# Peptides against a protein of PDB entry 3PBP: the designs that were tried, part 8

Target 1, 203 residues: chain A of PDB entry 3PBP
Amino acid sequence: LNEKDLNLILNKSLVMYESLDSTTDVIVKRNVIKQLQFVSKLHENWNSRFGKVDIQKEYRLAKVQGPFTINPFPGELYDYTATNIATILIDNGQNEIVCVSFDDGSLILLFKDLEMSMSWDVDNYVYNNSLVLIERVKLQREIKSLITLPEQLGKLYVISDNIIQQVNFMSWASTLSKCINESDLNPLAGLKFESKLEDIATI
Target 2, 203 residues: chain A of PDB entry 3PBP as posed
Amino acid sequence: LNEKDLNLILNKSLVMYESLDSTTDVIVKRNVIKQLQFVSKLHENWNSRFGKVDIQKEYRLAKVQGPFTINPFPGELYDYTATNIATILIDNGQNEIVCVSFDDGSLILLFKDLEMSMSWDVDNYVYNNSLVLIERVKLQREIKSLITLPEQLGKLYVISDNIIQQVNFMSWASTLSKSINESDLNPLAGLKFESKLEDIATI

## One batch from the design tools (peptide; aimed at target 1 N71 F111 F193)

Design b1_p17_1_s2 (made by RFdiffusion4, then SolubleMPNN; from b1_p17_1, 9 letters changed)
Fold by OpenDDE base, seed 4:
Structure b1_p17_1_s2 (fold): chain B 203 residues (1-203), chain A 17 residues (1-17)
Amino acid sequence: as target 1 above (203 residues)
Amino acid sequence: MSIKEKIGQFLIEKALA
């Protein structure tokens, strides 16, 4: 990934954001916003690395309510591009995991550590801008799309050219959900954040 | 801190370990 490519992706993300309207599907809106967040973070990381200036920084800040943080951002992914975004519900409430794919075939699973309140007002999108790294899953495939099914909690389907794979993280997400809902951190002690990867179908 | 913030802190510490 070079500066030109990153800028292009950023511009595309901005265009996508601007394309949001009242008729846009809620899931699409969410994904576009989250993608913009991630691209912005990537750009920030790029600037930190190379001392560059943000392009259209004022525009981004005005539209998305400031900078975004991912803690920690995997250093290995600084040179790669985010390709897909998905949100996966982990319970019947509002608790969700954010997943971002990269062009190296990696998935990162992220936790929003602030109170979740989202507004889909076209003129004023309000969302959380703090994300925390949970797990990195290396698929080593070109990820074409990420799919979630509303009836399947904690499951993400990854589509590549020749295979559909399922990432199941309920092994830890169920505990995480419990911790949130019961306001008890103790169950996280000793918990392994390792998702299960399974081949679902050949394409 | 909220429970989510505490979880976040926990996860950050884990990721940096």
Scores: peptide ipSAE 0.661, ipTM 0.954, DockQ to the pose 0.568
OpenDDE base, seeds 1, 2, 3, 5: peptide ipSAE 0.660, 0.661, 0.659, 0.646; ipTM 0.954, 0.954, 0.954, 0.956

Design b1_p17_1_s3 (made by RFdiffusion4, then SolubleMPNN; from b1_p17_1, 9 letters changed)
Fold by OpenDDE base, seed 2:
Structure b1_p17_1_s3 (fold): chain B 203 residues (1-203), chain A 17 residues (1-17)
Amino acid sequence: as target 1 above (203 residues)
Amino acid sequence: MSIKEKIGEFLIKKALE
């Protein structure tokens, strides 16, 4: 994590916080507040170690979208609750991965194979986003926030109480991007869907 | 079937292995 990255995260967090209103979804509100709280704490620690950092006004938002269906849903997560959601760009063509965190400390990385899918409820049909499981990453931490930077493709920052970690999935996402853009499934054969985890900063 | 749908099917099979 460098000063520029920190500033971008802070700016994004501030913009999201300022966008909150009475009509905002409860989950979105919670995520934005948590993000701001912990990023602010990181900023204080940064200032104490490296001097005061000036925050420039930037306007980028992470959007929470739903409802969605995950297929297959990991059986180990049946007893746990989703806590955060993020969307990460993997190329300049707007291909993206969706990440969902759970209260057991797990991250699941998901592929949108359809823009929307039709599902039947007890009384009516509902439009949902179709999400397919790619990878499960077990952090075994209480995840407070998920942060993405638009200039950093295939990277997700996970904020917990005491640490920020980076999940880098470009090892497989670059191939996935190629498959989509070239309409060729062949490069997926034999591909390992294993992301890299790195500690970025202690809070 | 779109390429994304095909990828989805592939990934589902992979996840069930």
Scores: peptide ipSAE 0.655, ipTM 0.953, DockQ to the pose 0.469
OpenDDE base, seeds 1, 3, 4, 5: peptide ipSAE 0.653, 0.652, 0.646, 0.641; ipTM 0.952, 0.952, 0.955, 0.955

Design b1_p17_1_s4 (made by RFdiffusion4, then SolubleMPNN; from b1_p17_1, 8 letters changed)
Fold by OpenDDE base, seed 2:
Structure b1_p17_1_s4 (fold): chain B 203 residues (1-203), chain A 17 residues (1-17)
Amino acid sequence: as target 1 above (203 residues)
Amino acid sequence: MTIKEKIGEFLIKKALA
C-alpha cells in the first residue's frame, strides 16, 4: 500500500463517516465507524514512520442499491449474516461487480444480470434486484469494512481486525467486461473465476 | 434476452454444476 492509496482510503472513510445521520441503518453506522477507526490508526502509524500525510478531499462513493436477491445462494452461508456490501468497477463503461461479506469471513462476488425493477401484484409491490454468484472468497476473518478505490479497477480492499487485504479479480473481470461490451459469451467458456488475495498492511 | 441476462444464466448454471 502506497501513500496515495492510503490517503484515498482514509478520505473515503471520512466521507462515509460524515454522511452518517440519525436515519442511517445501525449496521452501516457501525461498519463506517469501525472503518474510520481502523484506517485512522493506519494513517497514524504511517505518519509516525514516514512523516505526515496530507489528505486530499475526494467525494467518490460506491453505492449499492437494495433490496436484492442472490442466486444461487451458497448453502454454506445459510446460517451466517451479511455484514457489508460494496460495488467495484471493472471498466470505464460502468460495468461493476457487487461484493457482499458475511460474518463467517466469506466474501461473495456477484454479477448484476438485471437492473433493479419493481413489480406490482394486487395490494403488494416487490423490488427485484438480481445478483448472480461468481465466486466465494473465504478469508475467515471478522470483516469490518469493504473499500474500493475509483482509480483501481477490479480491486477490493478488505479491512479486518489487524490487517488490510486486497482482492484482485481482474484476472476474470477483464474477460467479463469484454463479454458485456462486445455482447459475446464465448470468452467465458473455460474461464476460471479465481481472484488473487494479497496482504496489504498489518497493524 | 440481454447479454447480461445471458451471462447471468451462464453463471447460475456454472454455480449449480
Scores: peptide ipSAE 0.651, ipTM 0.953, DockQ to the pose 0.490
OpenDDE base, seeds 1, 3, 4, 5: peptide ipSAE 0.651, 0.649, 0.639, 0.636; ipTM 0.952, 0.952, 0.954, 0.955

Design b1_p17_2 (made by RFdiffusion4)
Pose (drawn by RFdiffusion4):
Structure b1_p17_2 (pose): chain A 203 residues (1-203), chain P 17 residues (1-17)
Amino acid sequence: as target 2 above (203 residues)
Amino acid sequence: SLQEIIENAVKNKIENN
C-alpha cells in the first residue's frame, strides 16, 4: 500500500463517516465506523519505507456483499448466462470499468457509482452495491475469455472462437475520468458511448 | 434515458469522492 493509496482510502473513509446521519441504517453505521477505525489503524502501522502494512487474521474474515444491482439490466440477457468478469483501468486514480461476458456473445461495460463500505459480519449485506450500465457490445461470437494488459488503459482483449478482438473504450472513458476528477458532468453530454472494436488476429 | 442514468451515476461517483 503506497502513501498515495493509503491516503485515498483514509479520505474516502472520512467522507463516509461525515456522511452519517440518524436515518442511516444501524448496520451500515456500524460498518462505516468500523471501516474508519480499521483504516485508521492501518495508517498507524503503515511502514512507509516498504509501503506495506501487516493485517491481523481477525480483519481478513469478511462475508460477501451482493448481489450488486446492475442498472439498467438488458432484457435480452435474462435468457442467457454470465461467463467472465474483467476489470479495466480508466485512469491513474483507481477508476475502473467492470466487464461481464454472456452466452449470447455479448458484453456489458459497467460502472460503480456508489461507494461501498467495508463489511465483515453482516450476512447478505447490500449497500451501495450498485453498478450502472454504460454500454453493451454484441460480438456475436462465442466469447471464450477476457484478458487485460496493465500497460494499456481502457482496452480489453476478448478471445472468441478464432479471433482475438480488442474492445477500445478510451473514446469515452478518457472523458469519463476527467469529469469524475474535475467534478464536471457537462463533457458527458453528447458523448456517444461506443467502443472501437478491432480484430487483432486469427487464432 | 440511458444518458440521464449515466450522468446521474457519474454525479453519484463525484459526490462520493
Fold by OpenDDE base, seed 1:
Structure b1_p17_2 (fold): chain B 203 residues (1-203), chain A 17 residues (1-17)
Amino acid sequence: as target 1 above (203 residues)
Amino acid sequence: SLQEIIENAVKNKIENN
């Protein structure tokens, strides 16, 4: 893709977004918004590197098996290895954030992308393991495990050394969820993607 | 289980705040 092609895709995605109305299927709405978000991030970070992350089979989720294409990929993480993966629900509508940890103690929060050529036919949707980078959290610890609790929306528990930490990203994920569900991306403008860290326990 | 440990830790943290 070149800049011209990206602009064309962006315009197409915007037109598709503008075509959404109250009669549009919820899944279609969500997919269109996801595509627009992806393309917008690509446009914003056009000079950023794309990376592929290989996740060990033992950490792969049934629905998202990898390898993952992350856009943009932090250049500093090219020298590090992904160690864990988790998916975290952000609402009851099954919108999810994907989290990947690295052996440098970094945690990246990702949103699922769609195929650029996606038919917006709900029956033909295929996830291709492309992900959009939302946030990088630097814990500066060896991450041993990522745990989610079903009743805890937008919260990830990180086990490192002898500490359990909570990563709470609902500060921005609630807005993201709203945007997806309401088919309105305007609230994302100027949104700060910064999660809150809290120590939960020493183990 | 690890999940139970975390759940208990979270519960304790909430109760102590």
Scores: peptide ipSAE 0.205, ipTM 0.805, DockQ to the pose 0.019
OpenDDE base, seeds 2, 3, 4, 5: peptide ipSAE 0.192, 0.190, 0.188, 0.196; ipTM 0.799, 0.794, 0.791, 0.799

Design b1_p17_2_s1 (made by RFdiffusion4, then SolubleMPNN; from b1_p17_2, 9 letters changed)
Fold by OpenDDE base, seed 1:
Structure b1_p17_2_s1 (fold): chain B 203 residues (1-203), chain A 17 residues (1-17)
Amino acid sequence: as target 1 above (203 residues)
Amino acid sequence: SLEDIVLKAVGNKIKSK
């Protein structure tokens, strides 16, 4: 994600917001507002304290044509600003997790809405990209950067203070990948979406 | 680059196991 892409998402979100009227469904209205709030905070952080948010070049969220909505958005994060974004491959078939970090040291792990994905399979063109919140990881650190290694599936490296920490979510992402690839969501039932944290190095 | 730093750190961690 670059500044241009972020601005595009923001503008699309604003346009969508302005399209809302008194006849708009309350749920839709709420979702659009939440999306706009999220994108606005991300945009603010991009321009403010953290210089060029070193969003990894591999960040493909920018390739997402249209605004995105996070469902559900954690209410506790409404007061915090997004600091970094990364995309992490979970398989060789182009399935990816989107990770966003926040000021409170939280990471949210997101995936494309499965219902929306199914709609795409039936030739329903959806202009909005709905993202589902899978997991919130609380690091309680100032997150400086998010790094992914193309050679490692389902692993995110977080740089905070003087520590590199690995977030490994393959415990659930492997199942998710299987569900998507096999078009069977049943294995997700009862699955714990809990990532493993490991300290890698002090720097 | 930060990526290089992480790669080095991960490499070292792997080597230490």
Scores: peptide ipSAE 0.468, ipTM 0.910, DockQ to the pose 0.019
OpenDDE base, seeds 2, 3, 4, 5: peptide ipSAE 0.468, 0.461, 0.461, 0.468; ipTM 0.910, 0.906, 0.905, 0.909

Design b1_p17_2_s2 (made by RFdiffusion4, then SolubleMPNN; from b1_p17_2, 11 letters changed)
Fold by OpenDDE base, seed 4:
Structure b1_p17_2_s2 (fold): chain B 203 residues (1-203), chain A 17 residues (1-17)
Amino acid sequence: as target 1 above (203 residues)
Amino acid sequence: SHEDLVIEAVGNKIKSL
């Protein structure tokens, strides 16, 4: 199994988990949860073995003086190291939220106000990455990986040592998407930027 | 306010489209 295969299996396991409903057989639920736990552990172990190189590259990109300008940057995070980055789709268009994790266990959710040609190619120097802070989520855990599923809008999966958690920000991201698509800012008035955190499985 | 900054950012995005 390579990292790509593990990610694929993890994604499949997460999709299976989200397919569980009140009508799902108890045995099926247990099997899906056990599979998710197992794959999450494997993924975590893989990231610990091989992920250090990729984290270091991503960290160099996430430095405040790097290609990303976060405004406002939380003063508390100046002392912390960015560990992971993910992009989450919020609609079927091109509207996305950027998430960055830090070694204090914080997640920041960021909005791109300018068209960024996101090339995750280390060689594509994006000169002007303006990112606006939407929300800070404090998990108080060592974040090992961030996972997104293309079919799950506004959902981020956070893998730590003992838990996989879902961050769901569709409570505000649906409104944000609508505002962009309709060119109307009025629905943002009084909107609370508070994501829902849910524990999916213990590892 | 924090909210105002987000609104401004979304406004900038809309203007860029």
Scores: peptide ipSAE 0.596, ipTM 0.947, DockQ to the pose 0.293
OpenDDE base, seeds 1, 2, 3, 5: peptide ipSAE 0.593, 0.593, 0.596, 0.594; ipTM 0.945, 0.948, 0.946, 0.948

Design b1_p17_2_s3 (made by RFdiffusion4, then SolubleMPNN; from b1_p17_2, 7 letters changed)
Fold by OpenDDE base, seed 4:
Structure b1_p17_2_s3 (fold): chain B 203 residues (1-203), chain A 17 residues (1-17)
Amino acid sequence: as target 1 above (203 residues)
Amino acid sequence: SMEEIIKNAVANKIKSL
């Protein structure tokens, strides 16, 4: 992902955000907002590492809450650029996984440890959104888009030039959801964070 | 919030795996 591609993703995310109205489904609104927040933080982190990109002042009023820190960040990906972002619900509550694709064909699955409070209130600005690395899936292809369906928990659709693939992480995400909802970490012991990859269609 | 505390604990557990 070059700066141009990041700007394109940001612009698409912004257009999608601006398209949100009172008739838009609450889940869609939430996903779009979360995607925009993530892209914006990624852009900020990119700018901190690679130089200041002047994002127009008007979008600075949407105080993108502080830098995203991915921990641990895979050392191999320092030389690569993030291309797409998606948020996937893992239950009917508020638990979600963040997915980031890179131009090496990697997909990273991330857990948010801090709630990104969209506090428009300056005083509740959480400057530090930490993301925990759960899994890296190597697709070894150019990822064009990431799609999620609200009714399909723990599923991500990855679009490349000639194929649509499904990443299904419910094998571990169901346990993760249970741990959060029940406040019990014991089920995480011995859990394998291995997602299933399936070809859905050739395009 | 209690939810944030739990999420942080889960995150820390994942980091330790």
Scores: peptide ipSAE 0.282, ipTM 0.867, DockQ to the pose 0.129
OpenDDE base, seeds 1, 2, 3, 5: peptide ipSAE 0.272, 0.274, 0.280, 0.278; ipTM 0.865, 0.867, 0.867, 0.866

Design b1_p17_2_s4 (made by RFdiffusion4, then SolubleMPNN; from b1_p17_2, 9 letters changed)
Fold by OpenDDE base, seed 1:
Structure b1_p17_2_s4 (fold): chain B 203 residues (1-203), chain A 17 residues (1-17)
Amino acid sequence: as target 1 above (203 residues)
Amino acid sequence: SLEDIVIKAVGNKIKSL
């Protein structure tokens, strides 16, 4: 975590807080407020010189929110198990794609469209936990690992037993990034969500 | 359609910024 990341988290937490209204569920409201309080305290106590924050005991009991949902979930994958997960940056901002691999050799490329919060004091807290399916890539091989390089936007390296393959989804992710950053949905019309596969090396 | 799903998702993301 660096200062930039902290500011981003703070902004996200503020936006979440501002989205609360009289119709918001009390549990959601309480959880979002607690997150904002936590992040605000982190920001206040941030020592930029050392990259350290003094975290008050009150906030140390935050739990990871879950489970996540994938929408739509491919029916063919119901009988298969997720094996790897990776996050791929698509721009120099905060936009990212989540990739999950399965033991059938499938990759799913996912988009997180809503902001999430930690679970603070409610067991099994679930809010905005949906990931949107953009693309399924069928490799039909055992996927051992997923590798990303921070300097390579929209690229995922898939390591199998005998091959390294590159999945390049910048054909659509560049448009996606542009749409988000410019607040314009028009470029998505007619866009094909098809990644380019390339063999990089035999191993 | 997939397009509609993605458009909606991006719309949601934009609203969250």
Scores: peptide ipSAE 0.449, ipTM 0.923, DockQ to the pose 0.887
OpenDDE base, seeds 2, 3, 4, 5: peptide ipSAE 0.399, 0.449, 0.412, 0.448; ipTM 0.879, 0.922, 0.883, 0.921

## One batch from the design tools (peptide; aimed at target 1 I134 L176)

Design b1_p18_1 (made by RFdiffusion4)
Pose (drawn by RFdiffusion4):
Structure b1_p18_1 (pose): chain A 203 residues (1-203), chain P 18 residues (1-18)
Amino acid sequence: as target 2 above (203 residues)
Amino acid sequence: SEVLEMREKIGNYFRELN
């Protein structure tokens, strides 16, 4: 955990602690407070020279959160099954797109709009477990796998049956991160959220 | 805080767009 990232989760934790009011669900309030306490403890034991911190076994037992809401979910896909999940980096600030494969050779590019709180005990904990559909890409080929190279932002390799295709969504993803970081929604108006599809090779 | 609010606004934007 480098210094930049350590401070990022601390500040996110502080923003949520402040975001607490009385209507806030008791279970959620507990987790937010626990998250702040935990992230603060990490900050106290963080070894700056190694950029690392030890984590006791107690804090590593966490229960799953979900299911995440996928809004708006495409109606056709109710007849199909999800195959793979990939994460693609948009910028240098941990901003990412979640990618999911389906039986129909389709791809949904998702964005997480709500900040999740950390949770350890709560069963079936859902809260800000929210994803939003940005785009859907139909390759009409059997998608055997998804691959990413850390060196290339906003690009995803999709291995179909005899093709390796590259879905390139930096056309709109670059603008998306700018508005996130500049807190200005206007550049999104009019942007067509279409990814450049490209055949890389025959396999 | 503004970044997180912007992300929520972007989410609303995409939901309304679709």
Fold by OpenDDE base, seed 1:
Formats: sequence, C-alpha cells, structure tokens
Structure b1_p18_1 (fold): chain B 203 residues (1-203), chain A 18 residues (1-18)
Amino acid sequence: as target 1 above (203 residues)
Amino acid sequence: SEVLEMREKIGNYFRELN
C-alpha cells in the first residue's frame, strides 16, 4: 500500500459515506463510518509525515459499487489513530502483507484478499478493495516508524523511542504464500498466526 | 483468476477465525 493506494481508499470511503442515508442498514452504516474514520486517521498521519496528498475530485462523479472494509476491524482500535502503514513481501511474487500501526502501540497485520483496483472514469467506474485482519500485535510502545527491507521477506522493523524491534511473521506467512501459490487452503488448518517479536537494537 | 479466487477464500478463512 502506497500513497496512491491510500488516496484511492480514502476517496472510496468518502463516496461510501456520502451514499449513506436514513434507509441504510445500521450495520452497513456503522461499518462505513468506522472505515472512514480509520482511513481518515491514516491519511492524516500520512500527510503529516510525508506531505499532503490531494484527494481526487473525481470520486464525486463515481458510482458506488461496494464497500471497502477491514474485516474485522478491532473494536479496541476504534478510538485510536493509525500512525504508520507498510507493505511487506512474503514471497518473490506479488504476495504481501499490509501492516498498520496505531498510537496505542498496536500493529495489525492485514491480508489483501481482493486486488486493489479503482477507476474514476465517469463512464467506467470500477473499484474493489478489501483487507482482512490476520493478527494484532501489541507492542505497548510509541511507534515512530515502520521499515521494510526488500531482501528480507516477512520481516517488519518497528522503530520506537529506544528500541528497534523485528516482527517476523514468516512462521505463518510462508504457509500462506504456499497456499496462495498452490491454490490449497489445507496447510492453513491449525496454523497459529503469531509473529515473532525480537529486539534488534537499542537506540 | 485462480490466484484471485484463492485469495478470496483465504480472506474468508481469516474472517471466520476472527
């Protein structure tokens, strides 16, 4: 997930929010609101660190085809602000994990179960975005930065005030990659989605 | 297409776990 993708997600979320009315199902409404809050917070943090991203105005002309959701979104994180986002490759292909950090010191590891695509052409509007919760890691630290190294699969480096920690999720991500590539879900059965946390260096 | 379908299935698997 990059700046462009984030902007697209935000646009989609805004369109969805604007589509809400009194006849909208309560559950749908709640989910859209939560999504918008999440994405907005993420966008704000992104802008604060990397500069402002202009929201594409074309979203106002787009037809809503469906919701973007993080499923499930941890209820505990509703009141917290997303601080960082990173994408970590888990194989030499295109399989990746999305990681989002929050100001409570939590990391969520997310699976992109649908291809992210969006076209804002008035005559040909298409979007499809979905993220699924795999794991929540509570670091109980202020997360300053997330770093990934392209040569290190399934590894995320978390920089806090005094420590650099490595989150290694290859224990399950290797299996996940295999499942995707071989089109077999069986290896996931009974697999624990618990990442290994290790202190790398004291800052 | 097959990969996409599998990703969707995996997504559903995770939804069921949570």
Scores: peptide ipSAE 0.640, ipTM 0.948, DockQ to the pose 0.559
OpenDDE base, seeds 2, 3, 4, 5: peptide ipSAE 0.623, 0.636, 0.635, 0.619; ipTM 0.951, 0.948, 0.947, 0.951

Design b1_p18_2 (made by RFdiffusion4; failed a check: a repeat of another design)
Pose (drawn by RFdiffusion4):
Order: C-alpha cells, then structure tokens, then sequence
Structure b1_p18_2 (pose): chain A 203 residues (1-203), chain P 18 residues (1-18)
C-alpha cells in the first residue's frame, strides 16, 4: 500500500463517516465506523519505507456482499448466462470499468457509482452495491475469455473462437474520468458511448 | 466528497440515458 493509496482510502473513509446521519441504517453505521477504525489502524502501522502494512487474521474474515444491482439490466440477457468478469483501468486514480461476458456473445460494460463500505459480519449485506450499465457490445461470437494488459488503459482483449478482438473504450472512458476528477458532468452530454472494436488476429 | 457525489451523478446520468 503506497502513501497515495493509503491516503485515498483514509479520505474515502472520512467522507463516509461524515456522511452519517440518524436515518442511516444501524448495520451500515456500524460498518462505516468499523471501516474508519480499521483504516485508521492501518495508517498507524503503515511502514512507509516498504509501503506495506501487516493485517491481523481477525480483519481478513469477511462475508460477501451482494448481489450487486446492475442498472439498467438488458432484457435479452435474462435468457443467457454470465461467463467472465474483468476489470479495466480507466485512469491513474483507481477508476475502473467492470466487464461481464454472456452466452449470447455479448458484453456489458459497467460502472460502480456508489461507494461501498467494508463489511465483515453482516450476512447478505447489500449497500451501495450498485453498478450502472454504460454500454453493451454484441460480438456474436462465442466468448471464451477476457484478458487485460496493465500497460493499456481502457482496452480489453476478448478471445472468441478463432479471433482475438480488442474492445477499446478510451473514446468515452477518457472523458468519463476527467469529469469524475474535475467534478463536471457537462462533457458527458452528447458523448456516444460506443467502443472501437478491432480484430487483432486469427487464432 | 465531490468526487463521490460526481460518480452518483454520472450513474444517474447513465440511468436516465438508457
């Protein structure tokens, strides 16, 4: 955990602690407070020279959160099954797109709009487990796998049956991160959220 | 805080767009 990232989760934790009011669900309040306590303890034991911190076994037992809401979910896909999930980096600030494969050779590019709180005990804990559809890409080929190269932002390799295609969504993803970081929604108006699809090779 | 609020606004933007 480098210094930049350590401070990022600390500040996110502080923003949520402040975001607490009385209507806030008791279970959620508990987790937010626990998150702040935990991230603070990490900050106290962080070894700056190695950029690392030890984590006790107690804090590593966590229960799953979900299911995430996928909004708006495409109606056709109720007849199909999800195949693969990938994560693609948009910028240099941990902003990402979640990618999911389906039986129909389709791809949904998702964005997480709500900040999650950390949770350890709560069963079936859902809260800000929210994803939003940005785009859907139909390749009409059997998608055998998804691959990413850390060196290339906003690009995803999709291995179909005899083709390796590259879905390139930096056309809109670059603007998306700018508005996130500049807190200005205007540049999104009129942007067509269409990814450049490109055949890389025959396999 | 503004970044997180912007992300919510972007999410609403995509919901309305679709």
Amino acid sequence: as target 2 above (203 residues)
Amino acid sequence: SEVLEMREKIGNYFRELN

Design b1_p18_2_s3 (made by RFdiffusion4, then SolubleMPNN; from b1_p18_2, 10 letters changed)
Fold by OpenDDE base, seed 3:
Structure b1_p18_2_s3 (fold): chain B 203 residues (1-203), chain A 18 residues (1-18)
Amino acid sequence: as target 1 above (203 residues)
Amino acid sequence: MSILETKKKIGQFFIERN
């Protein structure tokens, strides 16, 4: 990541913030605000000479809030603790994927198979969220934060101590969105649920 | 099929796949 790239991210975050209106989903609003705060802090702490950014712990964008059930829960994760949670839009029709990170460096991608009023507000306790496992991504890093961009469908940014990585799951999420919207599950048969991982920046 | 029924069936699909 260079200063120009950071400025571009900041500008994008600002544009996204400005695009918020009264009809915007609460989760989207929260993500945009937190993204803007994070990127602003990155910009303030940018060392152009060394290409390093200091990421403060206060900008953990994704906190696990409320009880949820994961089915199936990966047995390998029973001894690990969930560290972050994020919701990612996969279309303009409000279909979403939930992502949970663990302290082993795993990220799980989850489908909401039940309609629930998802409130990630600290003041609103959501009971019994049903989540179904789609994919496990092993990053083998300590995940500090999860960032989503509302204008970037099916993309998750994972921040670790030394790297920002993008998880792109549009390869399967576009098909999933279509299946939901058209009430046709046939396209899911034989679909590979593998996300693309890409390094975005060293920090 | 309703959206709710579709989501439920998708959930079942993923459970059976894992």
Scores: peptide ipSAE 0.652, ipTM 0.953, DockQ to the pose 0.386
OpenDDE base, seeds 1, 2, 4, 5: peptide ipSAE 0.647, 0.650, 0.644, 0.649; ipTM 0.953, 0.953, 0.951, 0.954

## One batch from the design tools (peptide; aimed at target 1 V15 E115)

Design b1_p19_1 (made by RFdiffusion4)
Pose (drawn by RFdiffusion4):
Structure b1_p19_1 (pose): chain A 203 residues (1-203), chain P 19 residues (1-19)
Amino acid sequence: as target 2 above (203 residues)
Amino acid sequence: SSLDETITEAVKNKIEANK
């Protein structure tokens, strides 16, 4: 955990602690407070020279959150099954897109709009477990796998049956991160959220 | 479109979460 990232989760934790009011669900309040306490303890034991911190076994037992809401979910896909999931980096600030494969050779590019709180005990904990559809890409080929190269932002390799295709969504993803970082929604107006599809090779 | 409205709202939520 480098210094930049350590401070990022600390500040996110502080924003949520302040975001607490009385209507806030008791279970959620507990987790937000626990998150702040935990992230603070990490900050106290962080070894700056190695950029690492030890984590006791107690804090590593966490229960799953979900299911995430996928909004708006495409109606056709109710007849199909999800195949793979990938994570693609948009910028240098941990901003990412979640990609999901389906039986129909389709791809949904998702964005997480709500900040999750950490949770350890709560069963079936859902809260800000929210994803939003940005785009859908139909390759009409059997998608065997998804691959990413850390060196290339906003690009995803999709291995179909005899093709390796590259879905390139930096056309809109670059603008998306700018507005997230500049807190200005206007550049999104009129942007067509269409990714550049490209055949890389025959396999 | 409805999708553009949804995307704008989602991005707005992300911006608010960062504040």
Fold by OpenDDE base, seed 2:
Structure b1_p19_1 (fold): chain B 203 residues (1-203), chain A 19 residues (1-19)
Amino acid sequence: as target 1 above (203 residues)
Amino acid sequence: SSLDETITEAVKNKIEANK
């Protein structure tokens, strides 16, 4: 995910938001608002001309249910700001995980393949700007940057003030990759989405 | 950024050293 992609998602989210009216289903409204909130927070870090979208506080606290936003999105992160974003390859077939860091020290690992991931999470899918939350990693550190190495599949390096940590999610990402490539999500059943965290260096 | 490149190189070197 890059700035161009984010802008595209933001624009789509804004259009969706502006289309909301009294006839729109409440669940749809909430999902659209949450999607916009998420994208807006990501965009704040890129000095974009599109500043922070002011969303009513009541909607920020609402549970996100449905196929229109990150599914699920940790509600507690609505009070925090996204700080960094990275894309990590999980195979040579261009399947990727999107990682977003927050100022609480959390990392969320997201899957961007909407059709496949929505089929995994729900019986029916709706084409939208939704991402699927795979894992949340709590580092309890201020995250300065996210680093990826092209030759290191399924590995993310997190830089904080005093430490470099590796997040290795190949334990589940290899299975995910296989499922995507084979268009069979059955092997994901019972899979534990838990990444390994390792200290690489003190700085 | 230059900083990212520096950090990336440092991480890469550390990984190589740990092999």
Scores: peptide ipSAE 0.042, ipTM 0.672, DockQ to the pose 0.018
OpenDDE base, seeds 1, 3, 4, 5: peptide ipSAE 0.031, 0.033, 0.032, 0.030; ipTM 0.579, 0.596, 0.646, 0.646

